# Peptides against a protein of PDB entry 2XVC, part 65

Target 1, 50 residues: chain A of PDB entry 2XVC
Amino acid sequence: ITERELLDYIVNNGGFLDIEHFSKVYGVEKQEVVKLLEALKNKGLIAVES

## One batch from the design tools (peptide; made by RFdiffusion4, then SolubleMPNN)

Design b2_p30_6_s4 (from b2_p30_6, 12 letters changed)
Fold by OpenDDE base, seed 2:
Structure b2_p30_6_s4 (fold): chain B 50 residues (1-50), chain A 30 residues (1-30)
Amino acid sequence: as target 1 above (50 residues)
Amino acid sequence: SFADKLRILAGNGKPFSEAPEEVAKALASL
């Protein structure tokens, strides 16, 4: 999965992301999801509310 | 766990639905 694909998913999911759920459904390691989120955040493309 | 469930906002802190221009810019940059 790419940063673009993850961002697209989050946008289309109303801004909600359940990392454990996503990992199970899409077969992506949780650490990889976190890595992509960190990249998006560092680029200023997203903010994490909680 | 609770830590797995995140609420994500656009870079400017607004919900994505309220920041279409921000979303467009973000997607164009990737």
Scores: peptide ipSAE 0.737, ipTM 0.924, DockQ to the pose 0.718
Fold by OpenDDE base, seed 3:
Formats: structure tokens, sequence, C-alpha cells
Structure b2_p30_6_s4 (fold): chain B 50 residues (1-50), chain A 30 residues (1-30)
């Protein structure tokens, strides 16, 4: 999965992301999801509320 | 676990639904 694909998913999911659920459904390791999130955050493209 | 459930906002801190221009710019940059 790419950063673009993850961001698109998050946007279309109302900003909600359940990493455990996402990992199971899409077969992406939790560590990879976190890595992509950190990249998006460091680029200033997202912020984490909770 | 609870830590797996995250609420994500646009880069400017607004909900994505309230920041369409920010979303568009972000997607275009990737």
Amino acid sequence: as target 1 above (50 residues)
Amino acid sequence: SFADKLRILAGNGKPFSEAPEEVAKALASL
C-alpha cells in the first residue's frame, strides 16, 4: 500500500482508522501502517487527534 | 487494542470534510 492509498482510505473513512482492523482486512502489517502514518504526519498532510 | 483506533485530521487540524482544498493538495503531492 502507498501513502496515497492510505490517505485516500482515511479520508473516505471519515478520518477514522482502526489499525488492527485495517491490517486484518487489507493484509498490511501494522508496522507498515504506522510507518505510512508517520510519513504522512511528518509531511504535514495529517494530524492525529486521538 | 484501544491504541489501534485513531481519529485523523487534515494537516491544518481540521476534519477532512472541512478541508477539501487541503485534501486535494495533499493527494496531488503524493
Scores: peptide ipSAE 0.738, ipTM 0.924, DockQ to the pose 0.722
Fold by OpenDDE base, seed 1:
Structure b2_p30_6_s4 (fold): chain B 50 residues (1-50), chain A 30 residues (1-30)
Amino acid sequence: as target 1 above (50 residues)
Amino acid sequence: SFADKLRILAGNGKPFSEAPEEVAKALASL
């Protein structure tokens, strides 16, 4: 999965992301999801509320 | 766990639905 694909998913999911659920459904390691989120955040493209 | 459930906002801190320009800019940069 790419940063673009993850961002598309998040936008289309109303800004909600369940990492555990996402990992199970899409077969992506949780640490990979976190890596992509950090990349998006570092680019200023997203903010994590929590 | 609870830590797995995240609320993600646009770069400007607004919900994506309220920040279409920010979303467009983000997508254009990727």
Scores: peptide ipSAE 0.737, ipTM 0.924, DockQ to the pose 0.693
Fold by OpenDDE base, seed 5:
Structure b2_p30_6_s4 (fold): chain B 50 residues (1-50), chain A 30 residues (1-30)
Amino acid sequence: as target 1 above (50 residues)
Amino acid sequence: SFADKLRILAGNGKPFSEAPEEVAKALASL
């Protein structure tokens, strides 16, 4: 999965992300999801509310 | 766990639905 694909998912999911659920459904390691989120955040493309 | 459930906002801190231009720019940059 790419940063673009993850961002697209989050946008289309109303801004909600359940990492555990996403990992299970899409077969992506939780560590990889976190890595991509950190990259997006560091680029200023997202912010994590809670 | 509950810690896995996150609410993500656009880079400017607004909900994505309220920041269409931000979303467009973000997607275009990737």
Scores: peptide ipSAE 0.738, ipTM 0.924, DockQ to the pose 0.702

Design b2_p30_7_s1 (from b2_p30_7, 15 letters changed)
Fold by OpenDDE base, seed 2:
Structure b2_p30_7_s1 (fold): chain B 50 residues (1-50), chain A 30 residues (1-30)
Amino acid sequence: as target 1 above (50 residues)
Amino acid sequence: LDPNSKYKIKVTEKGKEYMKKRKEEEEKKK
């Protein structure tokens, strides 16, 4: 999954992301999801609120 | 970030612009 695709998912899911759930549904390793999120956060593209 | 956690995430204005730009680039590459 690309950064843009992950962003689309986040938006379409009301901003909520359950990493384990996402991993299971989309077949992406949890560590890969975290890696993408960290990149997005470091670029200032997302803010983690909880 | 914790791989076993659930998060509420806000997409910033910069993020929204990024999404738009990337989508346009992807369409252009088709």
Scores: peptide ipSAE 0.668, ipTM 0.893, DockQ to the pose 0.788
Fold by OpenDDE base, seed 5:
Structure b2_p30_7_s1 (fold): chain B 50 residues (1-50), chain A 30 residues (1-30)
Amino acid sequence: as target 1 above (50 residues)
Amino acid sequence: LDPNSKYKIKVTEKGKEYMKKRKEEEEKKK
C-alpha cells in the first residue's frame, strides 16, 4: 500500500484507523502501517488526535 | 505509534494537497 492509498482510507473511514484491523483486512504488516503513518506524520500530512 | 492501537487521525490541508497531487500524477502516468 502507498502513502496516498492509506490517506484515502483514513479519509473515507472518517479519520479512524484500527491498525490491527487494517493489517488483517488489507494484508499489510502492522509495522508497515506504522512506518507509513510515521512518514505521513513527519511530513506534516496527518495529525493524530486520539 | 503503537501497532496495536486505534487512532483518530486528521488529514491536514497539506495532506489533502498531497493526495490531490499524487492522484494527478497517477492519472498522468496512465
Scores: peptide ipSAE 0.668, ipTM 0.893, DockQ to the pose 0.788
Fold by OpenDDE base, seed 3:
Structure b2_p30_7_s1 (fold): chain B 50 residues (1-50), chain A 30 residues (1-30)
Amino acid sequence: as target 1 above (50 residues)
Amino acid sequence: LDPNSKYKIKVTEKGKEYMKKRKEEEEKKK
């Protein structure tokens, strides 16, 4: 999965992201999801609210 | 970030712009 695809999912899911759920559904390692999120956060593309 | 957590995430304006540019770039390569 790409950073853009993850962003698209977040938007389409109302901003909610359950890392474990996403990992199971899309077959992506939880560590990979975290890596992508950290990259997005560091670039200022997302803000974690809760 | 915690790999076992659930989050509420806001995509910033910069993030929205990024998504748009990446989509356009993707279409140009088709």
Scores: peptide ipSAE 0.668, ipTM 0.893, DockQ to the pose 0.786
Fold by OpenDDE base, seed 4:
Structure b2_p30_7_s1 (fold): chain B 50 residues (1-50), chain A 30 residues (1-30)
Amino acid sequence: as target 1 above (50 residues)
Amino acid sequence: LDPNSKYKIKVTEKGKEYMKKRKEEEEKKK
């Protein structure tokens, strides 16, 4: 999965992201999801609110 | 970030712009 694809998912899911759930549904390792999120966060593309 | 946690995420305006640019880039490379 790409950063853009993850962003699309986040937007389409109302901003909510359950990493474990996402991992199971899309077959992506949890650590990979975290890696992408960290990249997005570091670039200032997302803000983790809660 | 915790790989076993649930989060509420806000996509910044910069993020929204990024999404558009990346989408355009992907289309150009098809």
Scores: peptide ipSAE 0.668, ipTM 0.893, DockQ to the pose 0.737

Design b2_p30_7_s3 (from b2_p30_7, 15 letters changed)
Fold by OpenDDE base, seed 4:
Order: structure tokens, then C-alpha cells, then sequence
Structure b2_p30_7_s3 (fold): chain B 50 residues (1-50), chain A 30 residues (1-30)
């Protein structure tokens, strides 16, 4: 999965992200999801509110 | 970040701009 795809998911899901749920549904390792999130955050594209 | 956590994510203005640019890029590559 790409950063763009993850961003699209976040937007379409109202900003909510359950990493375990996402991992199960999309077959992406939780570590990979975290990696993408960290990249997005470091680029200033997202802010983690909770 | 915690791989077992649930988060509320906010797309920043920069993020919104990024999405717009990526969409435009995809259209150009069609």
C-alpha cells in the first residue's frame, strides 16, 4: 500500500484508523501501516489527534 | 506510534494540498 492510498482511506473513514482492523482488512502488516503513518506525519501531511 | 492502537487522524492543509497534487499527477499520467 502507498502513502496516497492510506491517506485516501483515512479521509474516507472520517479520520479514524484502527491499525489492527486496517491490517486485517487490507492484508498489510501493522508495522507497515505504522511506517506509512510515521512518514506522513514527518512530512507534515497528517496530525495524530488521539 | 503503537501498532495496536486506534487513532484519530487530521489531514493538515499541507496534506490536503498533497492529495490534490497527487490526483493531478495521476490524471497527467493517464
Amino acid sequence: as target 1 above (50 residues)
Amino acid sequence: LDPDAKYKIKITEKGKEYLKERKEEEEKLK
Scores: peptide ipSAE 0.612, ipTM 0.870, DockQ to the pose 0.868
Fold by OpenDDE base, seed 5:
Structure b2_p30_7_s3 (fold): chain B 50 residues (1-50), chain A 30 residues (1-30)
Amino acid sequence: as target 1 above (50 residues)
Amino acid sequence: LDPDAKYKIKITEKGKEYLKERKEEEEKLK
């Protein structure tokens, strides 16, 4: 999965992201999801809240 | 970030512009 694809998912899911759920549904390792999120965050494209 | 956490993600204005540009580029490539 690419940064763009993850970003699209986030938008389509109302901004909510359950990393473990996403990992199971899309077959992507949790570490990879985190890596992509960190990249998006570092680029200033997203702000993360919890 | 925590790999076992649930997050609420906010798309910044920069992020919105990024998405717009990427979608426009893809449309041109079709």
Scores: peptide ipSAE 0.612, ipTM 0.869, DockQ to the pose 0.921
Fold by OpenDDE base, seed 2:
Structure b2_p30_7_s3 (fold): chain B 50 residues (1-50), chain A 30 residues (1-30)
Amino acid sequence: as target 1 above (50 residues)
Amino acid sequence: LDPDAKYKIKITEKGKEYLKERKEEEEKLK
């Protein structure tokens, strides 16, 4: 999955992301999801609120 | 970030602009 795809998922899911759930559903390693999130965060595209 | 956590994520203004730009680019490619 790409950063863009993850970002779209976040938007479409009302901003909520359960990494464990996402990993299971999309078959993406949790570490990879974290890496993508960190990239988005470091680019200033998202803010993690919880 | 915690790989076992649940998060509430906000799209920043920069993020919104990014999405807008990406969408426009995708439309141009169609």
Scores: peptide ipSAE 0.610, ipTM 0.869, DockQ to the pose 0.930
Fold by OpenDDE base, seed 3:
Structure b2_p30_7_s3 (fold): chain B 50 residues (1-50), chain A 30 residues (1-30)
Amino acid sequence: as target 1 above (50 residues)
Amino acid sequence: LDPDAKYKIKITEKGKEYLKERKEEEEKLK
């Protein structure tokens, strides 16, 4: 999965992201999801509210 | 970030602009 695809998912899911759930559904390892999120955050494209 | 956490994420204005630009690029390549 790409940064763009993850960003699209976040938008389409109302901003909610359950990393474990996403990992299971899309077959992407949790650490890879975190890597993509960190990239998006570092680029200033997203803000994580927890 | 915590790999076992659930998050609420906000797309920044910069993020929205990024998505817009990528969408425009996609349309140009059709």
Scores: peptide ipSAE 0.610, ipTM 0.869, DockQ to the pose 0.911

Design b2_p30_8_s1 (from b2_p30_8, 13 letters changed)
Fold by OpenDDE base, seed 5:
Structure b2_p30_8_s1 (fold): chain B 50 residues (1-50), chain A 30 residues (1-30)
Amino acid sequence: as target 1 above (50 residues)
Amino acid sequence: SRLYLRPLAGLPQETIDRVQAIIDEKKAAE
């Protein structure tokens, strides 16, 4: 999965991503998801809520 | 607890396209 694909998913998923859920459903390690999210965050494209 | 991510409001397609261009360039350089 690429940064663009993940960003598109977030946008198309009502603007929200549950990392735990995504990891389980799409079979992507949480570590990899977090890596991609950090890149998106650093580019100012997403914000984190917890 | 669950961690949530959301895109910043009002991201224009041009911004998304720019991000994709950067990704493409990075991929091409690999």
Scores: peptide ipSAE 0.328, ipTM 0.791, DockQ to the pose 0.218
Fold by OpenDDE base, seed 4:
Structure b2_p30_8_s1 (fold): chain B 50 residues (1-50), chain A 30 residues (1-30)
Amino acid sequence: as target 1 above (50 residues)
Amino acid sequence: SRLYLRPLAGLPQETIDRVQAIIDEKKAAE
C-alpha cells in the first residue's frame, strides 16, 4: 500500500482509522501503517485530531 | 485505537473508489 492509497482510504472512511483493525482486515502491518501516517503528517496532508 | 485524521484536501470519489477496489482485492487474496 502507498501513502496515496492510505490517504484515499482515510478519506473514504470519513477520516477515521483504527490501526489495529486495519492491520488485521487488510493485511498491512501496524508498523507500516504508522510509517505511512507519519509520512502523510510530515508532508502536511493530514492532521491528527484524536 | 480509533484515530480521527483530517485530510487537508478532498480527493475525487473516482480515485477513492479505485483505491478501495485495490484494497478489497488485497483482502480477498489473503
Scores: peptide ipSAE 0.327, ipTM 0.788, DockQ to the pose 0.296
Fold by OpenDDE base, seed 1:
Structure b2_p30_8_s1 (fold): chain B 50 residues (1-50), chain A 30 residues (1-30)
Amino acid sequence: as target 1 above (50 residues)
Amino acid sequence: SRLYLRPLAGLPQETIDRVQAIIDEKKAAE
């Protein structure tokens, strides 16, 4: 999965993301999900609210 | 483990539609 695909998922999911759930469903390592989130955050595409 | 993330940029609807299709496929596999 790419940064863009993850961003689109977040938008489609109302801004909510369960890392454990996402990892299981999409077959992506939790570490990779966190890495992608950090990239999105650093690019100013998302802000972590909670 | 549930996070709330605020998107700060708009996305083309066509891209959203493609991702939604992938989501639907994954849900069907559960």
Scores: peptide ipSAE 0.325, ipTM 0.787, DockQ to the pose 0.318
Fold by OpenDDE base, seed 3:
Structure b2_p30_8_s1 (fold): chain B 50 residues (1-50), chain A 30 residues (1-30)
Amino acid sequence: as target 1 above (50 residues)
Amino acid sequence: SRLYLRPLAGLPQETIDRVQAIIDEKKAAE
């Protein structure tokens, strides 16, 4: 999965993401999800609220 | 561990649908 694909997923889910759930359902390592989120945050594409 | 992530902007639904199709194909191929 790419940064763009994860961003599209987040938008489609109304901004909500459960990292553990996503990892299990879509077969992506938790560490990889976190890495992609950090990249999106650093680029100013997302803001972590809670 | 549910997070709320505020995106910079919305995306076209067509683009989102294509991404979901790719994810589904990956799951089916495993």
Scores: peptide ipSAE 0.327, ipTM 0.786, DockQ to the pose 0.290

Design b2_p30_8_s2 (from b2_p30_8, 11 letters changed)
Fold by OpenDDE base, seed 5:
Structure b2_p30_8_s2 (fold): chain B 50 residues (1-50), chain A 30 residues (1-30)
Amino acid sequence: as target 1 above (50 residues)
Amino acid sequence: SKLYLYPLAGYPQEVIEKVRKIIEEEKKKE
């Protein structure tokens, strides 16, 4: 999965993400999801709130 | 709790605002 694909998913999912759920549904390692999120955040493309 | 992710770039502003509104409403349900 690419950064753009993850960003598109976030928007299409109503702006929230369950990392555990995403990982098991899409077969992406949780660490990889976190890495992509950090990249998006660092580029100023997303703001994160938990 | 859920992780909320606000898109800040790459989409029309109207889409960003729609997502923001959805997140706000979801937070009210929690």
Scores: peptide ipSAE 0.057, ipTM 0.525, DockQ to the pose 0.803
Fold by OpenDDE base, seed 2:
Structure b2_p30_8_s2 (fold): chain B 50 residues (1-50), chain A 30 residues (1-30)
Amino acid sequence: as target 1 above (50 residues)
Amino acid sequence: SKLYLYPLAGYPQEVIEKVRKIIEEEKKKE
């Protein structure tokens, strides 16, 4: 999965991401998801709140 | 737990606002 694909998923999912769920459903390692999120955040494309 | 991710760039403002509203409403349920 690419950064753009993850970003599109986030938008299409109402701005929500459950990393555990996403990892299971899409077969992406949790560590990879976290890396992509960090990249998106550092680029100013997303803001993260939990 | 659930992460709330606000798109800040790459989308029309209307999409950004839509997502913001959804997130804010969901946070009220916590």
Scores: peptide ipSAE 0.143, ipTM 0.635, DockQ to the pose 0.882
Fold by OpenDDE base, seed 4:
Structure b2_p30_8_s2 (fold): chain B 50 residues (1-50), chain A 30 residues (1-30)
Amino acid sequence: as target 1 above (50 residues)
Amino acid sequence: SKLYLYPLAGYPQEVIEKVRKIIEEEKKKE
């Protein structure tokens, strides 16, 4: 999965993400998801709130 | 647990606002 694909997923999913769920459904390691999120954040494309 | 993510760039403002509203509703359910 690419950064853009993850960003598109987030928007299409209503602006939230369950990392555990996403990992299981889409076959992406949790660490990879977190890495992509950090990249998106650092690029100023998303803000993160837990 | 869920991570709430606000798009800041790359999408029309109307989409960003819709997402923010959805996030706020989801937060209220928690």
Scores: peptide ipSAE 0.053, ipTM 0.523, DockQ to the pose 0.839
Fold by OpenDDE base, seed 3:
Structure b2_p30_8_s2 (fold): chain B 50 residues (1-50), chain A 30 residues (1-30)
Amino acid sequence: as target 1 above (50 residues)
Amino acid sequence: SKLYLYPLAGYPQEVIEKVRKIIEEEKKKE
């Protein structure tokens, strides 16, 4: 999965992400998801609230 | 653990605003 694919997923998923759920459903390691999220945040493409 | 992720770029502003509204509605369900 690419950064853009993850960003598209977030938008199409109503702006939220359950990392555990995503990892299970899409077969992507949680560490990889976190890595992509950090990249998106560092580029100013997303803001995170939890 | 659910993270709410606000897109800040890469999409038309109207799409970003729609997503923000959806996030707010989801928070009400929690």
Scores: peptide ipSAE 0.128, ipTM 0.622, DockQ to the pose 0.871

Design b2_p30_8_s3 (from b2_p30_8, 13 letters changed)
Fold by OpenDDE base, seed 2:
Structure b2_p30_8_s3 (fold): chain B 50 residues (1-50), chain A 30 residues (1-30)
Amino acid sequence: as target 1 above (50 residues)
Amino acid sequence: SRLYLRPLAGVPQEVMDKVREIIEERKRKE
């Protein structure tokens, strides 16, 4: 999965992301998901609120 | 492990639409 695909997922999911669930469903390592999220955050595309 | 992530301004809708189209097409061909 790419950063853009993850961003699209987040948008389509109302901004919510369960890393554990996402990892299981999409077969992506949790650390990879976190890596992509940090990239999106650093690029100013998302903000982690809680 | 549930997070709330707010998409910020600056992401063109055209990009989102293109990404969505790619994903959907990929699913149809599999």
Scores: peptide ipSAE 0.326, ipTM 0.784, DockQ to the pose 0.299
Fold by OpenDDE base, seed 3:
Structure b2_p30_8_s3 (fold): chain B 50 residues (1-50), chain A 30 residues (1-30)
Amino acid sequence: as target 1 above (50 residues)
Amino acid sequence: SRLYLRPLAGVPQEVMDKVREIIEERKRKE
């Protein structure tokens, strides 16, 4: 999965993401999801609110 | 644990459309 694919998921899911759930459903390691989120955050594409 | 990730308000729709296009094109090649 790429940054763009994860961003697309977040947008289509109303901004909500359950890392544990996503990891199990898409077979992506939680560490990889966090890495992609950090990249999106650093690029200003997302803001973590809760 | 559920996170709320607010997308950047100023992301142009054309950018999001391009992202979707890339994803769908990859699916066709798989």
Scores: peptide ipSAE 0.319, ipTM 0.779, DockQ to the pose 0.279
Fold by OpenDDE base, seed 1:
Structure b2_p30_8_s3 (fold): chain B 50 residues (1-50), chain A 30 residues (1-30)
Amino acid sequence: as target 1 above (50 residues)
Amino acid sequence: SRLYLRPLAGVPQEVMDKVREIIEERKRKE
């Protein structure tokens, strides 16, 4: 999965992301998901809130 | 484990649309 694909998923999911769920459904390592999120954040594309 | 990720206001909608377009194009070619 790419940063762009993850960004599109986030947008289409109303901004919500369950990392564990995403990892299981898409077969992506949790560490990879976190890495992509950090990249998106650093590029100023998303803000992480919780 | 559930996160809320807000697309920043600085990201133009046209950029979001382009991202979607690229993904959809790839899917059609698969």
Scores: peptide ipSAE 0.326, ipTM 0.784, DockQ to the pose 0.284
Fold by OpenDDE base, seed 5:
Structure b2_p30_8_s3 (fold): chain B 50 residues (1-50), chain A 30 residues (1-30)
Amino acid sequence: as target 1 above (50 residues)
Amino acid sequence: SRLYLRPLAGVPQEVMDKVREIIEERKRKE
């Protein structure tokens, strides 16, 4: 999965992401998902909230 | 853990649309 694909997923999922769930469903390592999220954040495309 | 990831308001809609377009084009060719 790419940054663009992850961004599209986030937008289409109402802004919500369960990293563990996503990892299982899409077969992507959790650390890879986190890496992509950090890239998106650093590029100013998303903000992370809890 | 469920995270809320907010697409920032400063991201132009044209950029978001272009990202979607690129993804869709790739999928049509796969």
Scores: peptide ipSAE 0.321, ipTM 0.781, DockQ to the pose 0.269

Design b2_p30_8_s4 (from b2_p30_8, 14 letters changed)
Fold by OpenDDE base, seed 4:
Structure b2_p30_8_s4 (fold): chain B 50 residues (1-50), chain A 30 residues (1-30)
Amino acid sequence: as target 1 above (50 residues)
Amino acid sequence: SKLYLYPLAGLPQETIDKVKKIIAEKKAKE
Protein backbone atom coordinates (compact mmCIF):
# COMPACT_ATOMS: atom_id res chain seq x y z
CA ILE B 1 0.00 0.00 0.00
CA THR B 2 1.12 3.54 -0.78
CA GLU B 3 0.69 6.76 1.16
CA ARG B 4 -1.89 7.93 -1.36
CA GLU B 5 -3.86 4.71 -1.08
CA LEU B 6 -3.90 4.96 2.69
CA LEU B 7 -4.95 8.60 2.53
CA ASP B 8 -7.78 7.70 0.19
CA TYR B 9 -8.89 4.97 2.57
CA ILE B 10 -8.90 7.40 5.49
CA VAL B 11 -11.02 9.89 3.58
CA ASN B 12 -13.45 7.24 2.40
CA ASN B 13 -13.69 5.90 5.96
CA GLY B 14 -14.75 9.24 7.38
CA GLY B 15 -11.36 10.10 8.80
CA PHE B 16 -11.32 7.07 11.05
CA LEU B 17 -8.68 4.36 11.11
CA ASP B 18 -8.53 1.24 13.23
CA ILE B 19 -4.97 0.07 12.71
CA GLU B 20 -5.64 -3.42 14.01
CA HIS B 21 -8.68 -3.82 11.79
CA PHE B 22 -6.97 -2.38 8.75
CA SER B 23 -3.98 -4.65 9.21
CA LYS B 24 -6.17 -7.74 9.37
CA VAL B 25 -8.41 -6.82 6.45
CA TYR B 26 -5.79 -5.58 4.03
CA GLY B 27 -2.88 -7.76 5.07
CA VAL B 28 -0.61 -4.83 5.86
CA GLU B 29 1.72 -4.99 8.84
CA LYS B 30 0.72 -2.65 11.64
CA GLN B 31 4.22 -1.22 11.64
CA GLU B 32 3.88 -0.38 7.96
CA VAL B 33 0.56 1.36 8.56
CA VAL B 34 2.13 3.44 11.31
CA LYS B 35 5.06 4.26 9.06
CA LEU B 36 2.74 5.51 6.35
CA LEU B 37 0.75 7.56 8.84
CA GLU B 38 3.90 9.20 10.12
CA ALA B 39 4.87 10.06 6.57
CA LEU B 40 1.47 11.60 5.89
CA LYS B 41 1.66 13.58 9.12
CA ASN B 42 5.17 14.81 8.44
CA LYS B 43 4.08 16.02 5.01
CA GLY B 44 1.22 17.96 6.57
CA LEU B 45 -1.40 15.86 4.83
CA ILE B 46 -3.09 14.65 8.02
CA ALA B 47 -3.39 15.51 11.68
CA VAL B 48 -3.69 12.64 14.13
CA GLU B 49 -5.88 12.56 17.22
CA SER B 50 -6.61 9.73 19.63
CA SER A 1 -5.30 1.15 17.95
CA LYS A 2 -7.98 3.55 16.78
CA LEU A 3 -7.24 6.98 15.40
CA TYR A 4 -9.14 9.95 14.10
CA LEU A 5 -7.32 11.39 11.12
CA TYR A 6 -7.84 14.86 9.73
CA PRO A 7 -6.89 15.42 6.10
CA LEU A 8 -5.21 18.81 5.84
CA ALA A 9 -3.77 19.06 2.35
CA GLY A 10 -3.79 17.42 -1.04
CA LEU A 11 -7.57 17.09 -1.07
CA PRO A 12 -10.45 19.33 -2.08
CA GLN A 13 -11.43 21.64 0.75
CA GLU A 14 -15.00 20.42 0.54
CA THR A 15 -13.81 16.88 1.20
CA ILE A 16 -11.68 18.00 4.12
CA ASP A 17 -14.61 19.84 5.68
CA LYS A 18 -16.89 16.85 5.31
CA VAL A 19 -14.33 14.53 6.87
CA LYS A 20 -13.79 16.86 9.82
CA LYS A 21 -17.52 16.95 10.42
CA ILE A 22 -17.79 13.17 10.32
CA ILE A 23 -14.89 12.83 12.75
CA ALA A 24 -16.48 15.29 15.16
CA GLU A 25 -19.75 13.38 15.07
CA LYS A 26 -18.04 10.05 15.68
CA LYS A 27 -16.07 11.40 18.62
CA ALA A 28 -19.19 12.91 20.14
CA LYS A 29 -20.89 9.52 20.12
CA GLU A 30 -18.07 7.86 22.02
Scores: peptide ipSAE 0.376, ipTM 0.788, DockQ to the pose 0.917; fails the geometry check
Fold by OpenDDE base, seed 3:
Structure b2_p30_8_s4 (fold): chain B 50 residues (1-50), chain A 30 residues (1-30)
Amino acid sequence: as target 1 above (50 residues)
Amino acid sequence: SKLYLYPLAGLPQETIDKVKKIIAEKKAKE
């Protein structure tokens, strides 16, 4: 999955992301999801809150 | 691992506001 695909998912999912769920559904390792999120954050495309 | 994410770039403010509202409602249900 690409950064753009992840960003689109986040937008279409109401800004919510369950990493465990996403990992299972899309077959992406949790570490990879985190990596993509960090990239999006560093580019100023998302802010993260937990 | 649940995260609430605010898309900041490439979206109109109206869309951002809707996302923020959805996030708030989601948190209230948990």
Scores: peptide ipSAE 0.332, ipTM 0.765, DockQ to the pose 0.800
Fold by OpenDDE base, seed 2:
Structure b2_p30_8_s4 (fold): chain B 50 residues (1-50), chain A 30 residues (1-30)
Amino acid sequence: as target 1 above (50 residues)
Amino acid sequence: SKLYLYPLAGLPQETIDKVKKIIAEKKAKE
């Protein structure tokens, strides 16, 4: 998926992301999800809290 | 591997505020 698609998912999911769940449902490797999140963070589109 | 993600740019402020509120509520219930 694209950065924009992931961002849309985050917004529609109330700002919450379970990487394990997302990986299973969308068939995206966890490493790829993390990569996309890092890109969004670097662009200032999201802040991350665990 | 649960994350709370705050949209900061490229979205309407109203959307950002709603997301922040939802995150705060979820964290308070954990």
Scores: peptide ipSAE 0.330, ipTM 0.765, DockQ to the pose 0.922
Fold by OpenDDE base, seed 1:
Structure b2_p30_8_s4 (fold): chain B 50 residues (1-50), chain A 30 residues (1-30)
Amino acid sequence: as target 1 above (50 residues)
Amino acid sequence: SKLYLYPLAGLPQETIDKVKKIIAEKKAKE
């Protein structure tokens, strides 16, 4: 999965992401999801709130 | 592992505004 694909997923999911759920459903390792999120954050494309 | 993610750039402003609104509504229901 690419950064753009993850960003699109986030938008289409109402801005919500459950990392564990996403990992299980889409077969992407948690570490990879986190890595992509960090990249998106660093590029100023997303802000993260927990 | 649950996160709320606000798009800030690289998307149409209309989309950004919609997502922010949806996030706010979701948080209010928790």
Scores: peptide ipSAE 0.310, ipTM 0.756, DockQ to the pose 0.925; fails the geometry check

